# Peptides against a protein of PDB entry 3J47, part 115

Target 1, 121 residues: chain A of PDB entry 3J47
Amino acid sequence: IRLTNQLKSLKGLQSKLKDVVEYLDKVINKELPINHTILGKLQDVFNLLPNLGTPDDDEIDVENHDRINISNNLQKALTVKTNDELMVIYISNLVRSIIAFDDLIENKIQNKKIQEQRVKD
Target 2, 69 residues: chain B of PDB entry 3J47
Amino acid sequence: YEEKEESNLAATKSMVKIAEQYSKRIEEEKELTEEELKTRYVGRQDPKKHLSETADETLENNIVSVLTA

## One batch from the design tools (peptide; made by RFdiffusion4, then SolubleMPNN)

Design b2_p25_1_s4 (from b2_p25_1, 16 letters changed)
Fold by OpenDDE base, seed 1:
Structure b2_p25_1_s4 (fold): chain B 121 residues (1-121), chain C 69 residues (1-69), chain A 25 residues (1-25)
Amino acid sequence: as target 1 above (121 residues)
Amino acid sequence: as target 2 above (69 residues)
Amino acid sequence: TEEKLIKELELRQESLKAKLEAAKA
C-alpha cells in the first residue's frame, strides 16, 4: 500500500515536471510567453533545494547585465537543482524498492526453507 | 498552470522540512538493512520484517518529499 | 554519502537476485 502510494506520488511529480519542461520548451521556442509565475515557483523550488545539497559556492559570476541571460542562467541553475533533487528522490525510491525486494526475497527463502523442513520431518 | 504553481510553492516550503526528514529516513533505511543482514545471518524472521517495514516507511517519506518538491 | 547509498542498494539488489534464484531453486 505505502509503496503504491509512493509510486503514485512519484508519477504525479514526474507528470508535473514534464509539464514544466514542456512549458519551458515552448517558452524557449517562443511559442509561449514566459510565465513569470511558473518561473517564480521554480525559483522558489530551487532556492529551497540548495539547503539540501552541499554548499559548494559555485561563483555564478552574476556580472553580465543581460537579464535574459541571468534568467537563463538562473533557469539552468534551477534546472540543475531540480535534476539533483529528482536524482535524490530517484535514488531514495530505488533504495526503498531494493530493500523491499530484499525482504520479499528473504521471506520467500524462509518460507521455502520452512516447507523443506516440514517435508523432511 | 496556476494550480500547479501554487502546488509547487507549497511543495517548496515542504521541501525544507522534507530534507530534515530525509536524513532521518536514510538512517531508518540503514537500520532496516542492518536488520535484514542480521536476519540473514541469524535466521530470525522478525528483525528482517521490522527492517523491511522501516525501509518502506523511509521510501514512502521520500516519495512524499518528491511529490511535494 | 550518496555513493555509499548507491553501493548499498546495488548490494541489496544482488542479494535479492540471489535469494530469488535460491527460491526458484
Scores: peptide ipSAE 0.464, ipTM 0.846, DockQ to the pose 0.015; fails the geometry check
Fold by OpenDDE base, seed 2:
Structure b2_p25_1_s4 (fold): chain B 121 residues (1-121), chain C 69 residues (1-69), chain A 25 residues (1-25)
Amino acid sequence: as target 1 above (121 residues)
Amino acid sequence: as target 2 above (69 residues)
Amino acid sequence: TEEKLIKELELRQESLKAKLEAAKA
């Protein structure tokens, strides 16, 4: 349940990010009017993500590699951090899956034993 | 620039800490699984269930820690 | 170390899957 919720949240975030990109492209292409509220929120995101928008010097790109830089140069560096985090999450999920599977196997064995006892009675 | 560097360093340190915590939790999960196996052999269903639940909680905490890092 | 852990977990998962299949037979 919790893992599923986390995955759902991550997918939701990805979808939202995609929607934002698509919206920005439409605004740039003058297909949609500039929504000041959306732009303001995006600006807030950029402000919270300081190195995302500016092509920072090559050195900054390397330093930002450890941070989840969601935006351009910083985003590339942050992508590496995100990848590491995703790997950890993946491992954790795998471990949880293994534990859950072990429990399932045990439950099945118990059920089989109960059925065998019922047949003997 | 300095503030960013400091923030990056802090984030990196936090990630290392999370990785350590993750490793510890993985080990705890393995131990719980072994205990579940032992409990299964002893025929105590309730302890095994409890161990499984504890392992799940440990993994959940690890995931939350990774997400928060 | 992380790669080793992943491989171990994958192996364990496969083992569990095999046990589950055996329990179904």
Scores: peptide ipSAE 0.449, ipTM 0.847, DockQ to the pose 0.015; fails the geometry check
Fold by OpenDDE base, seed 4:
Structure b2_p25_1_s4 (fold): chain B 121 residues (1-121), chain C 69 residues (1-69), chain A 25 residues (1-25)
Amino acid sequence: as target 1 above (121 residues)
Amino acid sequence: as target 2 above (69 residues)
Amino acid sequence: TEEKLIKELELRQESLKAKLEAAKA
């Protein structure tokens, strides 16, 4: 279900990105004015879809660290942000796993002690 | 698509929140570890259990964060 | 801080392993 939704979102984003690209091309060609709303929507899409590397525009500058910066840079920034989030999640999971492991070990030790006491009894 | 977009937006917001919560979760995890240590020394199961529970909660939150990321 | 946390967790895991071994003995 989640994966399917992600795929659907990706497809939707792809379509939207295509539309944005088309729009941007028109803007570059001075056929249309810069539409801030479209840019905002695009940003929203990028915010929603960290993985959407628009395949076509190669040079998305890596620099956009924190927030979804401008399209290419933003995508890179979003990627960085996503990576950071993933790292945080990873670390957190690791920590939790360690704690759980520690607890498990302690429980086993306690259980053993209890058993030993029962045998003495 | 719209639902997914909304979900993604929510996820993004959640990620920001996760970053903030991450520090708190780390602290909670540390607290659990300390309680386990104390429980080992005191032989009292209760503090250890509490620490374990806190750690588990922290882990769960992290897992949820990963799933949402 | 994250690295420190990881190290602490590793230490804890080692401690737990030691405890487990003690329990097996």
Scores: peptide ipSAE 0.446, ipTM 0.850, DockQ to the pose 0.013; fails the geometry check
Fold by OpenDDE base, seed 5:
Structure b2_p25_1_s4 (fold): chain B 121 residues (1-121), chain C 69 residues (1-69), chain A 25 residues (1-25)
Amino acid sequence: as target 1 above (121 residues)
Amino acid sequence: as target 2 above (69 residues)
Amino acid sequence: TEEKLIKELELRQESLKAKLEAAKA
C-alpha cells in the first residue's frame, strides 16, 4: 500500500512536469500565452525541490548526510545513509530469524520427548 | 496525489520511530533468548512459548521496517 | 554489540539444530 502510494505520487509529479514542459514549448513557439498560475505553482515546486544541479561536493551539506534520499546528487550522499539503514534492517531480520529457528527446534525436541514418553507408558 | 504525499511524509516519520525502536527490539530479542535458556533448564513450556511469540513479533516488525524503508 | 548478538544467535541456531537432529534420531 505505502509503496503503491509513493509510486502514484511520483507518476503524478511526472505527468505534471510533462504538462509544464509542453506548455513551455508552446510559449517558446508563440503558440500559447503563458499561464501565470501554472508557472507560479511550478516555481513553488522547484523552490521546494533540492537543487538538481551537478553534484558539487559543496552542496552535499554534511547535515543532510544523515537524511534519506530526496534528489540524485543528494541521493548519492543519502545512498550511504540508506545503505546503513538497510544493513541494520538486514541484521535485525537475521536475528529474528535465528530466534524463530531456535524456538522451532526447541518445540520439536519437546514434542519428540513427549511422544517417546507416551510410547513408554 | 495529496494522499500519497501525506503517506510519504508519514513513512519518513515512521522511519525515525523505527530507528529508535530498533535498539529496543534488539534488547527484546536478547531477553527472549535468555528466557529460552531458562525454559530449557526448568522444562516448562510456557516461557518458551512466550519467547517464541516475542521473536515472531520482532521479526514481523523488522519486515515491516524493511517494507517501509 | 550487533556482532556479539549475531554470534549469540548463531550459537543458538547451532544448538537448536543439534536438538533437532537428536529428535530425528
Scores: peptide ipSAE 0.455, ipTM 0.848, DockQ to the pose 0.011; fails the geometry check

Design b2_p25_2_s1 (from b2_p25_2, 17 letters changed)
Fold by OpenDDE base, seed 4:
Order: sequence, then structure tokens, then C-alpha cells
Structure b2_p25_2_s1 (fold): chain B 121 residues (1-121), chain C 69 residues (1-69), chain A 25 residues (1-25)
Amino acid sequence: as target 1 above (121 residues)
Amino acid sequence: as target 2 above (69 residues)
Amino acid sequence: SDLEKQLELEIRSLKAKLEMLLSLK
């Protein structure tokens, strides 16, 4: 469910971005006047997005290094952070799996003991 | 789309908390393993069961964290 | 009895793996 919602949001954003690009192309070609409201919203979006241009321009906050940043330089740092978080989650899942297997093995041993006792009775 | 955006924002905010929770979850898993070992030596089923349950909860939380990340 | 011993060994191995994972964190 969550992943599906994220995908839907990303698809919606992609569609909006495409529409904006098409609008900007029309404005550049002097086919349509610049819609200031759309441009303002786009500017806000770009300001919220880490700078996608050259990797050298964005100061990567150390805190964001562990998080996946959407924009290129900040995104790289954030990607590293996200990777670290994913690794932690992966390790945790492995640990839980191992514990669950240990419990399963013990349960099997106990069940075998019970069966052996029943056969002796 | 709006619901997904809200979900993504919530997920992002949760990521910081997940890192802290992950450390705690690892400790909980260790405790479960110790209880299983104790149960194996002492023959007490209850501590082993509790450890197993705690490990399962830790795993579930980790899975949710991965899905949120 | 032999199967039980094997299961116990496996559990110990899993525990060791968990400890190793905890050490890597």
C-alpha cells in the first residue's frame, strides 16, 4: 500500500513536471505568456529539491548523508543515508530471522522429545 | 496523490526515528536469544517463547522501517 | 537424540550469527 502510494505520487509529479516543461517550451517559443503562478510553484518545487545541476555546488549536510536526498548532490548524500538505513533494516531483519529460526529449531527439538516420550509410554 | 505525499512525508520523518528504534530492536533480539538459551538450559518454555515473540516484533518493525525508508 | 543435538547446534550457530550481526552494527 505505501509503496503503491509513493509510486502514484511520483507518477503524478512526473506528469506535472512534463506539463510544466511543455508550458515552458511554449513560453520560450513565445506561443504562450508565462504563467507566473505555475512558475512560482515550480520555483518552490526546485527550491525544495536539492540542486540537480553540478555535484560540486551543494553542501551536503552530514545529517542528510544517511538519508536519500531527492536532488543530485544533496540526493547523493541522502542516498548514502538511505542506503545506511536500508542496511540497518536489512541487518535487523536478518537478526530477527535468525532468532525466529533458533526458536523454530528449539520448538522442533521439543516436539521430537515429546514424540519420543509418547512412543515410550 | 495527496494521500501518497502525506504518507511519504510521514515516512521521511519516521526514518530518523527508525534509526534509533533499530538500535533498540537489535538489543531486543539479543535478549530473545539469551532467553532462548536460558530456556534451553533451564528447561523453561516461557522465557524462550517471550524471546521469540520479541524477536518477531523486532523483525516486523524492521520490515516496516524498510518499507518506510 | 542425535537429531535434537543437531538442532541445538544449529540454534547455537544462529545465536552466534546474531551476535556477529550485533557486533557489526
Scores: peptide ipSAE 0.418, ipTM 0.856, DockQ to the pose 0.013; fails the geometry check
Fold by OpenDDE base, seed 1:
Structure b2_p25_2_s1 (fold): chain B 121 residues (1-121), chain C 69 residues (1-69), chain A 25 residues (1-25)
Amino acid sequence: as target 1 above (121 residues)
Amino acid sequence: as target 2 above (69 residues)
Amino acid sequence: SDLEKQLELEIRSLKAKLEMLLSLK
C-alpha cells in the first residue's frame, strides 16, 4: 500500500511536470497567455524542490545531508542519506532474517526430537 | 496523490523513527535469541516460540520500513 | 520573456529531478 501510494504520487508529479512543460511550450509559441496563478504554484513547487540544475550553490548541499528523498541536487545529498537509511533497514532485515532462521532451526530440531520420541513409543 | 504524498511523508518519518529504534530492535532480537537459547537449554517450548515470534515481527517491521523508504 | 525562459529552465530542472526519482525506483 505505501509503496503503491509513493508510486502514484511520483506518477502524478510526472504528469504534472509534463503538463507544465506543455504549458511552457505553448507560452513560448504564444499560443496561450501565461497563467500567473499556475506560474506562482509552479514556483512554489520549485522552491520546495531542491535546486537540480544549478551546480554552483555548494552551500545548500551540506546542510540537508540528513534529510529524506527530496528533489535532485540537494536530493543527491539527500539520496546519500536515503541510501544510508536503506542500508540500515537492509542490515536490520538481515538480522531479523538470521534470528528467524535460528528459530526455524531450533523448531526443526525440536520437531525431530518429537518425531524420534514418537518412533520410540 | 495528496494522500499518497502524506503517506510517503509519514513513511519517511517512520523510517527515521525506525533508524532510531534500530538499536532497540537489535537488542530486542538479542533478548529473544537469549530466551530461545534458554529455552533450548531448559527444553521449554514457550519462551522459544515467543522469541521466534518477536524476531519475525522485527523482521516484518524492517521489511515494511524498507518498503516505506 | 526572460521570466518565461527562467520558468522553462526551472521546469526542465524539475523534469530532470523527476526522472532521477523515477530512476531510483
Scores: peptide ipSAE 0.462, ipTM 0.837, DockQ to the pose 0.058; fails the geometry check
Fold by OpenDDE base, seed 3:
Structure b2_p25_2_s1 (fold): chain B 121 residues (1-121), chain C 69 residues (1-69), chain A 25 residues (1-25)
Amino acid sequence: as target 1 above (121 residues)
Amino acid sequence: as target 2 above (69 residues)
Amino acid sequence: SDLEKQLELEIRSLKAKLEMLLSLK
């Protein structure tokens, strides 16, 4: 469900971006008048999007590095954060698996001891 | 789309919380391991079981975190 | 007996890995 929603959101964004590009091309070609309201909303969206270009290291808002990649440059920083988070999750899962294995081993040892005792009786 | 976005935002917030809880979960896992060790020595099934359960809970939480990431 | 030893070694390995992970955090 969550993955499907993310995919849907991404598809929606992609479609919107395509529409914007098409609209901008038409405006540049003077085929359609500029819709100022749509452009204003798009500008707002772009301002909220991390810069897709390689911003100089100094403009990388540290707070945005932790958020999921909306744009490629901010995406690199965010990718690092995401990788770190995934690493933590991976380690945690590994630890849990290890503990589970330890328990299984102990259970097996106990079962073996019980069987050995039953054979002696 | 909006519903999914809201879900993603909630998941992100949950991830931050999970990161904080992760340290606590690691400690809980260690405690379970100690209990397993104690159970191995004492031969009592209960402490070992408790450790196993805590480890399982920690694993489950990590899996949920992965699914939400 | 050999199986038990292997299990013990694995548990130790897992514990060591856990400790290593904790040290990295």
Scores: peptide ipSAE 0.406, ipTM 0.849, DockQ to the pose 0.014; fails the geometry check
Fold by OpenDDE base, seed 5:
Structure b2_p25_2_s1 (fold): chain B 121 residues (1-121), chain C 69 residues (1-69), chain A 25 residues (1-25)
Amino acid sequence: as target 1 above (121 residues)
Amino acid sequence: as target 2 above (69 residues)
Amino acid sequence: SDLEKQLELEIRSLKAKLEMLLSLK
């Protein structure tokens, strides 16, 4: 569910970016005026997510303390933080898996002991 | 889209807590393993079960954290 | 008995892996 929601959000962002590009092309061609409302909302999004929509931009917003994987440019700076978080998650999963395996082994040992006792009785 | 955005924001906030929770989860996992070992030696099934359950809960929380990251 | 010994060895191995992971943190 969560991953699906994230994918949906990314798709929505992609669609919006496409719309902005199309709008800019129309403005350049003098076909339509700039939709100030859409541009304002987009600017707000960029202010919250610096460097969104500039995939080749090497600039990282250093002022943004959020290390979450955000699309494109800010993503580069945030990638470091995201990698650290993913590493922690990976280690945690490994630890949990090890514990689960230990329990499985113990259960098998107990089952064998029970069987041996039943044979002796 | 809005629901997903809200969920992502919640997940981000949870990431900060995950670092702290991770340390606690590691400790819980260790405790479960120790209890399991003790149960093997004593032959008491109940402590082992409890340790296993705690380990499972820790694993589940880690999986949720991974999904949130 | 041999199977039990193998299981015990596996548990010890898992415990060692857990300790290694904790040391890396």
Scores: peptide ipSAE 0.405, ipTM 0.850, DockQ to the pose 0.013; fails the geometry check

Design b2_p25_2_s2 (from b2_p25_2, 17 letters changed)
Fold by OpenDDE base, seed 1:
Structure b2_p25_2_s2 (fold): chain B 121 residues (1-121), chain C 69 residues (1-69), chain A 25 residues (1-25)
Amino acid sequence: as target 1 above (121 residues)
Amino acid sequence: as target 2 above (69 residues)
Amino acid sequence: STTLKQLELEIKSLKAKLEALNSLK
């Protein structure tokens, strides 16, 4: 369910992006006027999305490094955060697996002891 | 799209909660290992079973976290 | 991981389009 919702959101964004490209091509060809309302909304979205591509502001504000959510320069920091979270999840899974194996080994040892006792009786 | 966005937001909040609980889960796993150690020394089956159950619960929670990430 | 990369690619594409629109103004 969660993955499906993420995919749906991504597909929606992709479709919208395609529509914008098509619209831009029509405007460049002077077939249609610029829809200022759509452009304004897109601009607002991009303004809410932290600076994706402007190389200039070098000051990676260190504080945003740890937060998962927001876009590109923030996405590098967010990518690092996401990677850290994934690493934590991976380690946790490994630890759980180790515990499960330890229990399995102990169960086998106990079963062997029970069998040995039954043979002696 | 909106429902999916809401689901993603809820998932993100859940991830934050999972991160907070992660430390506790690590401790629970350690306790389970200690109970297993005690079972090896004392030969009592009951602590071992409890440890195994706690480990399984910790594993399930990690799987849910992976699916949420 | 793949989903995240795809989202990143889409965001980059959107940004490029916005820049193109701003250049046209």
Scores: peptide ipSAE 0.468, ipTM 0.841, DockQ to the pose 0.041; fails the geometry check
Fold by OpenDDE base, seed 3:
Parts: structure tokens; C-alpha cells; sequence
Structure b2_p25_2_s2 (fold): chain B 121 residues (1-121), chain C 69 residues (1-69), chain A 25 residues (1-25)
């Protein structure tokens, strides 16, 4: 369900992006007027998006780190953060697995001892 | 789309909480291992079982975290 | 990872569109 919702959101964004491209093409071709309320809303959306294009702006505004999930330089930093989180989760799973195996080994040893006792009786 | 966004936001908040809980989970895992060690010495099934159960719960929480991420 | 890259591409495309709109104003 969660993954499906994420995929749906991404698809929605993709569709919206396509619509914007089509609109821009129509404006360039002078088929539609430049000033549409939709463009204003789109600009607002982009203004909320961190600057994706320019690699040079070193100023990773730490405050925008929460917003960075939305855009590329920020997205790179967020990707790194996500990778780190995934690594932590992976390590945690490994540790849990090790504990589970240790318990299984101990259970096996106990079962063996019980069998040995039954053979002596 | 909005429902998915909300779910993603909730998941992200959960991940932050999971990071905090992860430290706690590591401690819980250590406690479980210590209880297992104690159970090996005492030969009582109950503490060992409890440690194993705690480890399993910790593992399950990690799996849920992976599925959320 | 692939999903994240796709999101990045979408965001880049959106930004490019916004820049185009700003240049048109």
C-alpha cells in the first residue's frame, strides 16, 4: 500500500510535468497566452522546490534539508541520508538475524542434550 | 496522490523515530543477548525465550522500517 | 534507488519548466 501510494504520487507528478511541457510548447508556438493561472501555480510549486540545476551553489541551506526531499542538490544530500538510513536498517536486520541464529543454535544444543538424556535412561 | 504524500510523510517521520528507536533496539538486543547468556547458565527456558522474542520483535521492527523506506 | 532517480528527473523537468516560464515573463 505505501509503495503503491508513493508510485501513484510519482506518476501524478510525471503527468503534471508532461502537462506543463505541453503547455509551454503551446505558449512558445503562440497557440496559448502566456499568462495563465496554471503557470502561476506552477511557479509557486517550483519556488517551493530547491534549485535542481546549478551544481555550483555550495550553500546547502541546512534549513531546506526538509525541503531537499523535493529537489536535486537537496535530493543528493537526501539520497545520501536515505542510503545511510538504509545501511542502519540493514545492520539492524543483520544483528537481529545473528541473535535469532544464536537462539536457534542454543535450542538445537538443548534438544541434543534432551535426546542424550533420553538415551541414557 | 495526497494520501500517498501523507503516507510518505508519515513514513519519513517514522524513520526519524526509528533512528531513535534503533539505538533503543540495539540496547534491547543487547539485553536479549545478556538474558540469553544468563539463561544458558541458569538453564531456565523462560529468560532465553523472552530474549529470543525480544530479538524477533527487534527484527520485525527493522523489516517494517525497511519496507517503509 | 531507481524511484528516487525518477523523482529527481521529474523535479528537474519541473524546474526547467519553471525557468522557462520565468524567462517568458
Amino acid sequence: as target 1 above (121 residues)
Amino acid sequence: as target 2 above (69 residues)
Amino acid sequence: STTLKQLELEIKSLKAKLEALNSLK
Scores: peptide ipSAE 0.461, ipTM 0.837, DockQ to the pose 0.042; fails the geometry check
Fold by OpenDDE base, seed 5:
Structure b2_p25_2_s2 (fold): chain B 121 residues (1-121), chain C 69 residues (1-69), chain A 25 residues (1-25)
Amino acid sequence: as target 1 above (121 residues)
Amino acid sequence: as target 2 above (69 residues)
Amino acid sequence: STTLKQLELEIKSLKAKLEALNSLK
């Protein structure tokens, strides 16, 4: 469910972006007038997005540096954070797997001891 | 889309909480392993079963965390 | 990893569109 919702959100953003590009192309070609309302909403969206364009903006807010990447430079820092989180999850799963194997080995040893005792009786 | 976005935001907040709980879960897993070791010496199956169940719960929580990430 | 890369591509596309809109103002 969660993964499906994330994928749906991504697809929705992709579709919206495509529509905006198509609209902009029509305006550039003078086929349609500029819709100021749509433009304003897009500007609001971009203002909420971290600056994607200039690689030189050193103001990566250090507090957001460890948070998941929404935009390319911020997104790069966030990608690093996401990678670190995934690494922690991977290690956790590995540890759980090892514990589960240890329990299985112990159960097998106990079963063997029970069987050996039954043969002696 | 909005419902999915809200779910993703909630999941991200949950991941931070999970990271804090993760350290505690690792300690709980270690305690279960110690109980298993003690159970091998005492010969009673009950502590071993409890350890196995706690390990399984820890695994499930990790899987949910992976799905959330 | 693939989902994250896809999100990155989408965000880049959105930014490019916004820049195009700003150039039109």
Scores: peptide ipSAE 0.476, ipTM 0.843, DockQ to the pose 0.041; fails the geometry check
Fold by OpenDDE base, seed 2:
Structure b2_p25_2_s2 (fold): chain B 121 residues (1-121), chain C 69 residues (1-69), chain A 25 residues (1-25)
Amino acid sequence: as target 1 above (121 residues)
Amino acid sequence: as target 2 above (69 residues)
Amino acid sequence: STTLKQLELEIKSLKAKLEALNSLK
């Protein structure tokens, strides 16, 4: 469910972006006027997104290191945080796998002992 | 899309909580391993089973964390 | 990880479109 929701959000963003491109192409070709309302909403979205593509945005706000990616430098910092979290999750899964293997080995040893006892009886 | 956004926000909050619980889960895993070790020495299956169950719970929590990340 | 990269690419594309629109205005 969560992954599906993330994918749906991404697909929605992709579709919206495609619509904007198509609209811009029509405006460039003088087929349609510029929709100022759509432009304003898009600007608002970008203002809520971290600054993309300006080299001067070296200010990595340290507080955002632990949150999910907002765009560009903040997004990069958030990407690092996400990567760190994913790494922790990966390590945790490995540890659980090791424990599961240890239990499996012990179960096999027990089963072998039970079989040996049955042969002696 | 809105439902997904809400789910992502909830997931992010859950990840923070998971980070705090992670250390506790690691300790629970260690406790399970110690019980398995003790059971191996005593030859009793019951403590070993309990340790295995605790390890499984720790694994499940990590999977939920991965799904949230 | 791939999903995150795709989102980043989409955001970059959206920003580029916005810049193009602002330049046309």
Scores: peptide ipSAE 0.471, ipTM 0.841, DockQ to the pose 0.039; fails the geometry check

Design b2_p25_2_s3 (from b2_p25_2, 18 letters changed)
Fold by OpenDDE base, seed 1:
Structure b2_p25_2_s3 (fold): chain B 121 residues (1-121), chain C 69 residues (1-69), chain A 25 residues (1-25)
Amino acid sequence: as target 1 above (121 residues)
Amino acid sequence: as target 2 above (69 residues)
Amino acid sequence: STLLRQLELEIKSLKAKLEMLESLK
């Protein structure tokens, strides 16, 4: 139940994120203007996120993309944070998958041992 | 859009909490894996099952965290 | 036996990915 609810929430968020990405791609391709409302809402969401950025990490990102407004640096930082979170989630899912596989392997080994014991008896 | 934004904000707050919990979940997963490894050597079924269950719970929590993120 | 071997390979792959992620933190 909790997992299902979380999945539903994630699906909703994923859909919204997909819409944002699609919009950003269209903006990058100069097909559509930047939707300030969507960006503002994203910024608001990001502003509600605790500033996990140590001041030192801000310096490295500033050097490569100089001209993008404070909003873009924040968005970049937020994007990096989002990417890190996504990576953590991905790794966590992988770990769970690995554990599940380990259990399956163990169960199979046990079943094989039981079968071998039954043949010996 | 506003309702979705509020939902996303709540989800984001939840994600921060999940990030803290994630570290604990990783440790729980490691413990389960170690118990499973020990059970492979000892041939006892019970510790491995418990480890598997904890790993599944950790995975479920991570999936929920991703969905909330 | 083939299925178990595949699972073992996947587990190893996932473990390696976890180690990489831990190294990035």
Scores: peptide ipSAE 0.401, ipTM 0.841, DockQ to the pose 0.020; fails the geometry check
Fold by OpenDDE base, seed 2:
Structure b2_p25_2_s3 (fold): chain B 121 residues (1-121), chain C 69 residues (1-69), chain A 25 residues (1-25)
Amino acid sequence: as target 1 above (121 residues)
Amino acid sequence: as target 2 above (69 residues)
Amino acid sequence: STLLRQLELEIKSLKAKLEMLESLK
């Protein structure tokens, strides 16, 4: 469910970006007037997106390294962070699985002891 | 799309919390393993069951964290 | 008894991996 929602959001963003590109192409070709409302919203989106082009703001890269990649250069750093988080989650799952197995083994041993006692009685 | 965007934002906030919770969950898992070991020595079924349940909860939380990442 | 020992070894291995990951953060 969560992955599906993320994929749907990404597809929606991709569709919107495509619409914007198509709109910009039409404006450049003088086929349509500039829609200031759409451009304003796009500018707001770009301002909210981590700066892709200026690597020099080192502080933004560090904060974004811990977050999921929002945009291309920052997105690459965020991909590394995501991989690290996934590794931690994977290890945690392994540990939990081992604990669960330990409990299962203990339960099995107890059940065997109970059966042995019943056979002796 | 809006619902997914909200979900992604919640997931991102959850990721930071998950990193903190992960360290705590690892400790809780270790405690559970120690309690299981202690339960083996004490021979009481109830502490062992509780440890198993806590380990399962820790696993579920880790899975949710991975899905959120 | 052998299966329990194997599980204990796996738990120890996972614990060591977890500690290693924590040290990398």
Scores: peptide ipSAE 0.433, ipTM 0.853, DockQ to the pose 0.016; fails the geometry check
Fold by OpenDDE base, seed 5:
Structure b2_p25_2_s3 (fold): chain B 121 residues (1-121), chain C 69 residues (1-69), chain A 25 residues (1-25)
Amino acid sequence: as target 1 above (121 residues)
Amino acid sequence: as target 2 above (69 residues)
Amino acid sequence: STLLRQLELEIKSLKAKLEMLESLK
């Protein structure tokens, strides 16, 4: 559910960004006027998510190095933090898995011992 | 999209908390492993079972953390 | 018996992996 929601949000953002790029290209070519409403909303998004969407426009903010990957350049620094967090989660899951397997093995060993005792009796 | 964005923001905040919880869960997992070891030595089925259960709980929490990250 | 042995081997493998992960920390 959570992952699906994140994917949906990302897809929506991607589509909107594509539309903005296409519009900007038309404005640069003097084919269409600037859509002030879309640009304003996009600017608000960029202000909330520094270096989001265009790798060429925004440098990675060093202050965001440890933040979760929300937006592209800030997202790169945030990606590092996210990668570290994912690594921790992965290690934790692995450790839990190992413990669970150890318990399973022990239970199996005990069951075997019980069966051996029943055969001897 | 907005609901997912809000969920992602909440998840991001939760990730910091999860990192802290992860460290605690690692310790809990170690404790479970020690209890299993103790149960093997003592020959008591109950302590081993308890350690196994604690390890499983730690694993489940880590899985939830991964799903939330 | 074979299944129990396999589980034991898996547990040992998991323990080894845990030790490797601890060494990486």
Scores: peptide ipSAE 0.399, ipTM 0.847, DockQ to the pose 0.015; fails the geometry check
Fold by OpenDDE base, seed 4:
Structure b2_p25_2_s3 (fold): chain B 121 residues (1-121), chain C 69 residues (1-69), chain A 25 residues (1-25)
Amino acid sequence: as target 1 above (121 residues)
Amino acid sequence: as target 2 above (69 residues)
Amino acid sequence: STLLRQLELEIKSLKAKLEMLESLK
């Protein structure tokens, strides 16, 4: 559910960005006047999400190294952060799995001992 | 889209908190493992069970963190 | 007994990984 919502939001954003690009192309080609409201909103989006929608590698902001970056340069730094977080989660899951296995093993050993005692009785 | 955006924002904020919680969860897992070791040596089932439960909780929290990331 | 040994080895490996992760913090 959560991932599906994130994907839907991303798809919606992608569609809006595409519409903006198409609009900007029309403005550049002098087919349409500049819509200041759309441009202002886009500028706000770019300020909030630096380099979002550009495939080019921009410089990684070090401050976002520990965060999931949604935008290109910032996204790389944030990707590193996301990777670190994912690694931590992965390790934690492994540790929990190991602990669960240890408990299972101990339970099996105990059960075996109980069975051996019952056979002796 | 708006609901998903709000969810994503909440998730992003939660990720920072997850990093802090992760350190605590790792400690909880260690405690569980120590209790299991103690239970193996002492033959006390209760400490081992408690450690196992703590480890399980830590794992669940980590899984939720991964799903949030 | 073999399965138990394998689980013990895995637990040890996970403990080592946890220690490594803590050292990176």
Scores: peptide ipSAE 0.426, ipTM 0.853, DockQ to the pose 0.016; fails the geometry check

